# Ledger of designs, part 47: peptides against a protein of PDB entry 6PSE

Target 1, 78 residues: chain A of PDB entry 6PSE
Amino acid sequence: PSEEEEYARLVMEAQPEWLRAEVKRLSHELAETTREKIQAAEYGLAVLEEKHQLKLQFEELEVDYEAIRSEMEQLKEA

## One batch from the design tools (peptide; made by RFdiffusion4, then SolubleMPNN)

Design b2_p14_7_s4 (from b2_p14_7, 7 letters changed)
Fold by OpenDDE base, seed 1:
Structure b2_p14_7_s4 (fold): chain B 78 residues (1-78), chain C 78 residues (1-78), chain A 14 residues (1-14)
Amino acid sequence: as target 1 above (78 residues)
Amino acid sequence: as target 1 above (78 residues)
Amino acid sequence: SELLRIIRRRALAA
């Protein structure tokens, strides 16, 4: 039998005291996993913001670069 | 009483059938939350990689920009 | 984004 099937059988045959303990265990794990999920999301959002700021800087530099390039090109053609 | 205290009382007074259903519910929520945590982490890593590639492009453009700027500055001084 | 979805859910649950 799979681990999942064995666990299902355990839950079906368990006494109330074990079931209460299992509810407590699962509640704790859920709380921890939820916190970790939120932390991962917050980190990802921070990186996304950093990327956005970098993109703005890049676009500004592109504009300045094209201005200088165009000026030099005109000078070389004259 | 707080919601937490009320829930604790419910768990203590619950019949085995309710407790088994609660174990199933919590197991399902834990599985979903775990999947969401992993997805958030993977998405964050993808954004981090995009930021890294953008940084490389930005640095390359900075080098090109400084080269043109320097050339123009020399021409203006002559 | 998926990240924004997760954060919004947190805010609603608070």
Scores: peptide ipSAE 0.194, ipTM 0.834, DockQ to the pose 0.080
Fold by OpenDDE base, seed 5:
Structure b2_p14_7_s4 (fold): chain B 78 residues (1-78), chain C 78 residues (1-78), chain A 14 residues (1-14)
Amino acid sequence: as target 1 above (78 residues)
Amino acid sequence: as target 1 above (78 residues)
Amino acid sequence: SELLRIIRRRALAA
């Protein structure tokens, strides 16, 4: 049997004391995992915002670069 | 009493059938929350890699821009 | 974004 099937059997055959302990364990793990999920999301959002700012800076530099390139080309052709 | 205290009392006074149902509910929520945590982490890592690549491109463009700027300045001073 | 979706789901469940 799979570990999942074995766990299901354990829950079905468990005494109330074990079940109460399992509820406590799962509640704690859920709270911790929820906190970690939120932290991961917040970190990813921060990086996304930084990437967006960097992209804007890059696009601005591209415009400035093309302006100088064009001016240089005009000076060389004159 | 706080909701946490009320929940704790409920768990202590609950029948085995309710406890088994609660274990099932918490197990399901934990599995879903874990999946979401992993997805958030993977997405954040992908954005971080994209940001890093963009930074390298930006730095390369800065070098090219300074090269043209310097050449332009030399031509104007001659 | 997927990140915002996860955050929003958390907020709605609270």
Scores: peptide ipSAE 0.196, ipTM 0.835, DockQ to the pose 0.071
Fold by OpenDDE base, seed 2:
Structure b2_p14_7_s4 (fold): chain B 78 residues (1-78), chain C 78 residues (1-78), chain A 14 residues (1-14)
Amino acid sequence: as target 1 above (78 residues)
Amino acid sequence: as target 1 above (78 residues)
Amino acid sequence: SELLRIIRRRALAA
């Protein structure tokens, strides 16, 4: 039997005391996992914002670079 | 009473049938929340890698920009 | 984004 099937059987045959303890355990794990999910999302969002700002800076520098490159080319051709 | 205290009382007074249903509900929510946590972490990691590559490209462009800027300054001063 | 989806869902459930 799979671990999932064995666990399902345990739940079906369990006494109320075990079931109450299992509800408490699962509630705690759910709360903790929910907190971790939110933290992961917040961290990822922060990195996304940083990447976006960096992209804007990069694009600005590309414009400035092409301007100087073009001017330099004109000076060398004159 | 807080919602948490009310829920705790419900669990203590519940029949086995309700407790088994609650274990099933919590197990499902935990599995779903765990999947979402992993997805958030994977997405955040991908964005972090993209940001890192962009930073490297930006730094390379800065070096090239300063080189051309310096050469341009020298030509104008000659 | 997927990150925004997760955050919004949490905010709505709160």
Scores: peptide ipSAE 0.197, ipTM 0.835, DockQ to the pose 0.075
Fold by OpenDDE base, seed 4:
Structure b2_p14_7_s4 (fold): chain B 78 residues (1-78), chain C 78 residues (1-78), chain A 14 residues (1-14)
Amino acid sequence: as target 1 above (78 residues)
Amino acid sequence: as target 1 above (78 residues)
Amino acid sequence: SELLRIIRRRALAA
């Protein structure tokens, strides 16, 4: 049987004391995993914001670069 | 009493059927939260990689821009 | 973004 099937059987056949312990275990794991999820999201958001700011700066620089490039090209053609 | 204390009491006094249902609920929530955590981490990593590539491109453009700017400045001073 | 969605869910659940 799969581990999932074995676990399901265990839950079905378990005594109340085991079930209470399992609820406690799962609650703890859920709390930790939730905290980790939030942390991952917060870090990712920070990076996303930094990327966005960098993109804006890059786009501004591209505009400035093309302006100078075009001016330079015209000067060289004269 | 706090919600945590009330929940703890509920778990202590609950019948096996409720406990099994709670194990199932918590298992489901844990699985979903775990998936979301992983997704957040993967997305964050992707954004980080994109940011890194953008930073490299930006730095290259800065070098090119300064080169043209300097050349332009020298041409104008001549 | 997916990240914002996850964060928003946290805020609403608090």
Scores: peptide ipSAE 0.198, ipTM 0.836, DockQ to the pose 0.078

Design b2_p14_8_s1 (from b2_p14_8, 8 letters changed)
Fold by OpenDDE base, seed 1:
Structure b2_p14_8_s1 (fold): chain B 78 residues (1-78), chain C 78 residues (1-78), chain A 14 residues (1-14)
Amino acid sequence: as target 1 above (78 residues)
Amino acid sequence: as target 1 above (78 residues)
Amino acid sequence: SEIEEFFRRILEES
């Protein structure tokens, strides 16, 4: 049998004391996992914002670079 | 009483059938939350990589820009 | 983006 099937049998045959302990264990793990999920999302949004600001700076520099490149090209052709 | 205290009382007074159902519910929620946490971590790493590549491109453009700027400055001073 | 919307959804449901 799979681990899932074995766990299902354990739950079916368990006494109330074990079931209460399992509810407590699962509740704790769910709370911790939820906290980690939220933290990951917050961090992800922060990195997205940093990337966005960097992209704006990059595009600004591209404009400045093309202006100077064009001016330099004109000077060389003259 | 707080919601946490009320839930704790419910677990203490619950019949085995309710407890088994609660274990099943919590197991399902934990599995889904875990999947979301993993996906959030994967997306976070993807965004970090995109930001890193963009930063490399930005730094390369800065070097090229400073080279042209310096050359242009020399031409104007001569 | 899809990634941004995913992160926002997680925070909104919390």
Scores: peptide ipSAE 0.686, ipTM 0.876, DockQ to the pose 0.981
Fold by OpenDDE base, seed 3:
Structure b2_p14_8_s1 (fold): chain B 78 residues (1-78), chain C 78 residues (1-78), chain A 14 residues (1-14)
Amino acid sequence: as target 1 above (78 residues)
Amino acid sequence: as target 1 above (78 residues)
Amino acid sequence: SEIEEFFRRILEES
């Protein structure tokens, strides 16, 4: 018998007092897990924003670098 | 009465059949929420890695840029 | 991105 099948049997044969306690336990775990899920999403979006800002800075530096590289190349060829 | 208080009363007064159904519902929601939490964590780590790689590329470009800038400055002062 | 949309969906559902 799988753990899932054993749990299902336990629920089927359980007294109301056990079932009420299980509802309370599951409700608590669901609330905690939901909070953690939300926190993970908020953190993920923050990191995405940081990456986006870094990408903009990188692209700006690439433009400046290519400008100086081009000027330097022209000086070397003259 | 808050929604939480009303729910608590419902659980206290519920018949075993309702309680078993509620255990099943909560178990399902917990499983789904747990899966989403794990996926959010995995995505967060992926974005962190992307940001890290971008930062390394940015730092390499900064070094190259400063080298060319310094060389160009020396040429202008000479 | 798909990842951004996933995070936004989670926050919108909360």
Scores: peptide ipSAE 0.686, ipTM 0.876, DockQ to the pose 0.977
Fold by OpenDDE base, seed 2:
Structure b2_p14_8_s1 (fold): chain B 78 residues (1-78), chain C 78 residues (1-78), chain A 14 residues (1-14)
Amino acid sequence: as target 1 above (78 residues)
Amino acid sequence: as target 1 above (78 residues)
Amino acid sequence: SEIEEFFRRILEES
């Protein structure tokens, strides 16, 4: 039998004392996992914002670079 | 009383049938939340990698830009 | 983006 089937049987045959303890355990784990999920999302959004700012800086530098490149090209061809 | 206190009382006074159902509910939510947490972590790493690649491109462009800038400055001062 | 929407969804559900 799979671990899932064994666990299902345990739950089905368990006494109230075990079930109450299991509810408490699962509630605790759910709360922790939820906090971690939220933290991951917050961190992810922060990185996305940093990436966006970096993209803007990159695009600005590209414009400046092309301006100088064009000026240099004109000077060389004159 | 807080919702937490009310829930604690419910668990304490609940019958086995309710407790079994609650274990099943919490297990399901924990599994779903865990999957979402893992996916959030994976997405976070992907964004970090994209940001890193963009940073490398930016640094390369900065080097090229400074090279042209320096050349232009030398030409103007000669 | 898909990733951004995923993160926002998580935070909205919290």
Scores: peptide ipSAE 0.687, ipTM 0.876, DockQ to the pose 0.972
Fold by OpenDDE base, seed 5:
Structure b2_p14_8_s1 (fold): chain B 78 residues (1-78), chain C 78 residues (1-78), chain A 14 residues (1-14)
Amino acid sequence: as target 1 above (78 residues)
Amino acid sequence: as target 1 above (78 residues)
Amino acid sequence: SEIEEFFRRILEES
């Protein structure tokens, strides 16, 4: 049987003491995993904001670059 | 008592049928939360990579901009 | 973006 089937059988045959311990274990793991999930999402949004600010700076520099490039082009043509 | 204390009491007084159902519920929630945590981490890494590539492009444009700026400055001084 | 929406969903349901 698969590990999942073996675990299911264990739960089915387990005594109350084991079941209470398993509830405690799973509750703890769920709490930790939930915290980590939230932390990952917060971090991800922070990086997205940093990327957005960088994109704005990049676009601003592109405008400045094109302005100078155009001026240089006009000077070369004259 | 707090919700946590009430829940702890419920687990302590619960019958095996309730405990098995609670193990099943918690296992399911843990599996879903774990999947979301992993996906959040993967997305976070993807955004970090996008930000990194954008930073490289920005730095490349800065070099090009400074080159033209310097050339323009020299032309104005001459 | 899809990624941003995913992160926001996680935080909203928390």
Scores: peptide ipSAE 0.686, ipTM 0.876, DockQ to the pose 0.974

Design b2_p14_8_s2 (from b2_p14_8, 6 letters changed)
Fold by OpenDDE base, seed 1:
Structure b2_p14_8_s2 (fold): chain B 78 residues (1-78), chain C 78 residues (1-78), chain A 14 residues (1-14)
Amino acid sequence: as target 1 above (78 residues)
Amino acid sequence: as target 1 above (78 residues)
Amino acid sequence: SEIEAFFRRILEEA
C-alpha cells in the first residue's frame, strides 16, 4: 500500500483523541507553510523590482554608449 | 471569544466523522500550499539568476563605456 | 510576467 493509503487507513481507524491531535498538528503546519509561502512571494517581488531598475539603468547606458561609439567612429573615419 | 477559541471548541465537541473530514480538508490545503511555496521558491531563484546575468552584462558595458569615454576626453583635450 | 502574476496572486489571497 502507498503511504497515502496507509495514512488514510490510520485516519479511518483512529480514536477521537488522535484525530483532534492531528487536526491541531495539521493546522499548525498549514499556518507555518502559509507564512513561508507569503514571505517567498514578497521576496520574489522585491527581486523583480531590483531587476527592473537594473534593466532601466542598462538601457540608458546602452544609449549613451552607442552615442559615444558612433561619434568616435566618425572621428576615426574623418 | 476569538475565532481561534471558537474553532478550538468546535474541534473539542466534534464527532469522529467531522474530525476525519477536517483532517482530510487540512491535508489537502497543506499539500496545495506546500506546492505553491515550492513553486514560489523556484521562481524566486529564476529571477535571481536573471538579475545576476543582467548585472554582469551591465558591469561589462560600464567598463567598455568608461574606456571609450576616457579616450574621447583625451582626444578633446589634445 | 507570469512569475510576477504568480507572486501577486499569492499576496492577494493572503
Scores: peptide ipSAE 0.694, ipTM 0.877, DockQ to the pose 0.980
Fold by OpenDDE base, seed 2:
Structure b2_p14_8_s2 (fold): chain B 78 residues (1-78), chain C 78 residues (1-78), chain A 14 residues (1-14)
Amino acid sequence: as target 1 above (78 residues)
Amino acid sequence: as target 1 above (78 residues)
Amino acid sequence: SEIEAFFRRILEEA
């Protein structure tokens, strides 16, 4: 028998006092896990924004680099 | 009375059949929320890695840019 | 992106 099957049997055979305690336990764990999930999503969006800003800076530097490269190439070909 | 207080009262007054159903419901929601939390963490790490790689590329370009800038400045000062 | 959409969905459902 799997742990899941054993747990299901426990729930079916449990007294109301155990069931109430289990509801409380599960509610608490759900609240904690939900909070952690939300925290992870908020942090993830922040990192995405940072990456986006970095990409913009990178693209600006590429433009400046190509401008100088082109200028130097023109001077060397003259 | 808060929703939390009303829910607590419901649990205290509930019959075993309702409590078993609630345990099942909460277990299911906890499993789903846990899966989403893990997925969020995995995505977060992936984005962090992408940002890190982009930063390395940016720093490499900065070095190349400063090298060309310096060369150009030297030529103009000669 | 898929990742951004996932994060936003989580926050919208909260």
Scores: peptide ipSAE 0.692, ipTM 0.877, DockQ to the pose 0.972
Fold by OpenDDE base, seed 3:
Structure b2_p14_8_s2 (fold): chain B 78 residues (1-78), chain C 78 residues (1-78), chain A 14 residues (1-14)
Amino acid sequence: as target 1 above (78 residues)
Amino acid sequence: as target 1 above (78 residues)
Amino acid sequence: SEIEAFFRRILEEA
C-alpha cells in the first residue's frame, strides 16, 4: 500500500484524541507554510522592484553612452 | 472570544466524522500551500538570476562608458 | 509579468 493509503487508513481507524492532535499538527504546519509562502512572495516582489530600478538605470546609461560614442566617432572620422 | 478560541472549542467538541473531514481539508490546504511556497521560492531565484545578469551588463557598460568619457575629456582639454 | 502576477496573487489572497 502507498503511504497515502496507509495514512488514509490511519485517519479512518483513529480515535478522536488522535484526530484532534492531528488537526492541531496540520493547523500548525499550515500556518507556518503560509507565512513562508507570503514571505517568499514579498521578497520576490522586492527583487522585482530592484531589477526594475536597475533596468531604468541601465537604459539611461545606454542613452548617454551612445551619445558620447557617436560624438567620438564623428571626431575620429573628421 | 477570538476566532482561534472558537475554532479550538469546535475541535474539542467535534464528533469523529467532523474531525476526519477536517484532517482531510487541512491536508489538502497544506499540500496546495506547500506547492505555492515552493513555486514562489523558485520564481524568486529566477528573478534574482535575472537581476544578477542585468547587474553584470550594467557594470560592463559603466566601464566602457568611463573609458570613452575619459578619452573624450582628454581630447577636449588638449 | 507572470512571476509578478503570481506573487501579487499570493499576497492578495493572504
Scores: peptide ipSAE 0.693, ipTM 0.878, DockQ to the pose 0.975
Fold by OpenDDE base, seed 5:
Structure b2_p14_8_s2 (fold): chain B 78 residues (1-78), chain C 78 residues (1-78), chain A 14 residues (1-14)
Amino acid sequence: as target 1 above (78 residues)
Amino acid sequence: as target 1 above (78 residues)
Amino acid sequence: SEIEAFFRRILEEA
């Protein structure tokens, strides 16, 4: 039997005391996992914003670079 | 009483049938939340990598820009 | 983006 099947059997055959303890355990783990999920999402959005700001800076630098490059090229051709 | 206290009381007074159902519910939610947490972490790492690559490109462009700027400045001063 | 949408969904459901 799979671990899942074995667990299911355990739950079906368990006494109320074990079941209450399991509810408590699962509730705790769910709460913790939920907090971690939220934190991961918040962090992810922060990184996305950082990347966006960096992209804007990069694009601005590209414009400036091309301007100087063009000026230099014109001067060399003259 | 708080919702948490009421829930705790419910668990303590519940019949085995309800407890088994609650274990099943919590197990399902935990599994789902865990999958989402993992996916969030994976996405976060992906975005970090993208930002890192962009940063490298930006730094390379800065070097090139400063080189041209310096050359231009030298030519203007001469 | 898909990633951004995913993160926002997580936070909206929280």
Scores: peptide ipSAE 0.693, ipTM 0.877, DockQ to the pose 0.975

Design b2_p14_8_s3 (from b2_p14_8, 5 letters changed)
Fold by OpenDDE base, seed 5:
Order: C-alpha cells, then structure tokens, then sequence
Structure b2_p14_8_s3 (fold): chain B 78 residues (1-78), chain C 78 residues (1-78), chain A 14 residues (1-14)
C-alpha cells in the first residue's frame, strides 16, 4: 500500500482523540504554509519591480551610449 | 467567543465522522497551498536570476560607456 | 508576465 493509502487507513481507524490532534496539526501547518506562500509572492513582486527599474536604467544608458558612439563616428569620418 | 475559540469548541464536540471529513479537507488545502508556495519560490528564483543577468549586462555597458566618454573628453580637450 | 499575475493572484486571495 502507498503512503497515501496507509494514511487513509489510519484516519479511518483512528480514535476521536487522534483525529482532533490531527486537525490541530494540519491547521497549524496550513497556516504556516499560507504565510510562507504570501511572503514568497510579496518577495517575487518586489524582485520584479527591481528588475523593471533596472531595465529602464539599462535602456536609458543604451540611448546615451549610442548617442556618444554616433558623435564619435562622425568626428572620425570628418 | 472568537472564531478561533468557536472552531476549537466545534472540534472538541465533533463526532468522528466530522473529524475525518475535516482531516480530509485540511489535507487537501495543505497540499494545494504547498504546491502554490513551491511555485511562488520557483518563480521568485527565476526573476532573481534574470535580474542578476541584467545587472551584469548593465555593468558591462557602463564600462563601455565610460571608455567612450573618456575618449571623447580627451579629443575635446586636445 | 505570468509570474506577476501568479503573485498578484496569491496576494488577492489572502
């Protein structure tokens, strides 16, 4: 039997005291995992924003670089 | 009584059939929330890597830009 | 970005 099937049998045969303890355990783990999920999402959005700002700075520098490159090329050709 | 206290009382007074159903519900929600947490973490790491690569490209362009800027300045001063 | 949409969905459900 798989671990899942074995767990299912345990739940079916368990006494109320064990079941109440299991509800408490699962509720705690769910709350913790939910907090971690939310934190991961908040962090992910923050990094996306940082990446976006960096992309804008990069594109601005590219424009400035091409302007100087073009000016330099014109000076060398004259 | 708070919702938490009310829920705690429900668990204490519940019959085995309700408790087994609650274990099943909580197990399902925990599994789903865990999958979403993992997915969020994976996405977060991917964005971090993309940001890092962009940072490296930006720094390389800064070096190239400063080289041309310096050359241009020297030409204008000569 | 699908990642942004995913993160926003998680936060909207919280």
Amino acid sequence: as target 1 above (78 residues)
Amino acid sequence: as target 1 above (78 residues)
Amino acid sequence: DEREAFFRRILAES
Scores: peptide ipSAE 0.712, ipTM 0.883, DockQ to the pose 0.978
Fold by OpenDDE base, seed 4:
Structure b2_p14_8_s3 (fold): chain B 78 residues (1-78), chain C 78 residues (1-78), chain A 14 residues (1-14)
Amino acid sequence: as target 1 above (78 residues)
Amino acid sequence: as target 1 above (78 residues)
Amino acid sequence: DEREAFFRRILAES
């Protein structure tokens, strides 16, 4: 039998005291996992914003660089 | 009474059938929340890597830009 | 970005 099947059997055969304890355990794990999920999303969003700002700065620098490169090429060919 | 206190009372007064259903519900929500947490972490890591690569490219371009800028300044002053 | 949409969805559901 799979772990899932064994767990299902355990739940079906369990006494109320065990079931209440399992509800408490699962509630705690759910709360903790939910907090971690939220934190991961907040962090990911922050990094996306930082990446976006960096991308804008990079594109601005590329424009400035190409302008100087082109001017330099013209001066050297003259 | 708080929602938490009401829920605690509900669990204490519940019959085994309700408790088994609650274990099933919480198990499902935990599995779903866990999947989302993992997905958020994976996305966050991917964005971090993209930001890192962009940062390296930006720093390389800054070096190249300053080199050309300096050369251009020297040529114009000569 | 699908990742941004995903993060915002998670936060909106919180």
Scores: peptide ipSAE 0.713, ipTM 0.883, DockQ to the pose 0.898
Fold by OpenDDE base, seed 1:
Structure b2_p14_8_s3 (fold): chain B 78 residues (1-78), chain C 78 residues (1-78), chain A 14 residues (1-14)
Amino acid sequence: as target 1 above (78 residues)
Amino acid sequence: as target 1 above (78 residues)
Amino acid sequence: DEREAFFRRILAES
């Protein structure tokens, strides 16, 4: 039997006192996990925004670099 | 009474059948929330890595750009 | 970006 099947059997055969304790435990874990999920999403969005800004700066610098490189090459070949 | 206090009272006064159903519900929600948390963390790490690689490229280009800019400025002033 | 959409969904549901 899988751990899931064993757990299901435990729940089905458990006394009310154990069931109440399990509801409390699961509620606590759900609250903590939900908080962590939200924090992870907030952090992910922040990094995405930072990456986007960096990409814009990189593309701008690349354009400027190619302009100067081309001009320099022309001066050397003239 | 707060919603939390009302829920606590419900759990305390509930029959075993309701308690088993609630354990099942909470277990399901916890499993889903956990998967989402893990997925968010994985996405976050991927974006961080992409940002890091982009930053390295940007810094390299910046060095090259400043070198050419300086050389060009010297040629114009000579 | 699918990651952005995912993060925004998580936050919208919170």
Scores: peptide ipSAE 0.713, ipTM 0.883, DockQ to the pose 0.983
Fold by OpenDDE base, seed 2:
Structure b2_p14_8_s3 (fold): chain B 78 residues (1-78), chain C 78 residues (1-78), chain A 14 residues (1-14)
Amino acid sequence: as target 1 above (78 residues)
Amino acid sequence: as target 1 above (78 residues)
Amino acid sequence: DEREAFFRRILAES
């Protein structure tokens, strides 16, 4: 039998006191996991924004670099 | 009374059939929330890696840019 | 970005 099937049998045969304790346990774990999920999403969004800002800075530097490179190349060909 | 206190009273007064259904519901929600938490963590890590690679590229371009800028400045002072 | 959409969905559901 799978662990899931064994757990299902346990729940079916459990007394009310065990079931109430299990509801409390699962509620607590769900609340914690939900908080962690939210925190992960907030962090991921922050990193995406930082990456976006870095990309903008990179693209600006590429423009400046190509301008100087082109000017230098023109001076060498003259 | 808070929603949490009302829910706690419901659990205390609930019949076994309701409690078994609640265990099943909470188990399902916990499994889904856990999958989403893991996915969020995986996405967050991927974005961090992409940001890191972009930063390395940016730093390399800064070095190249400063080299050309310095060469250009020397030519103008000569 | 699918990741941004995913993060925003999680936050919107909270």
Scores: peptide ipSAE 0.713, ipTM 0.883, DockQ to the pose 0.897

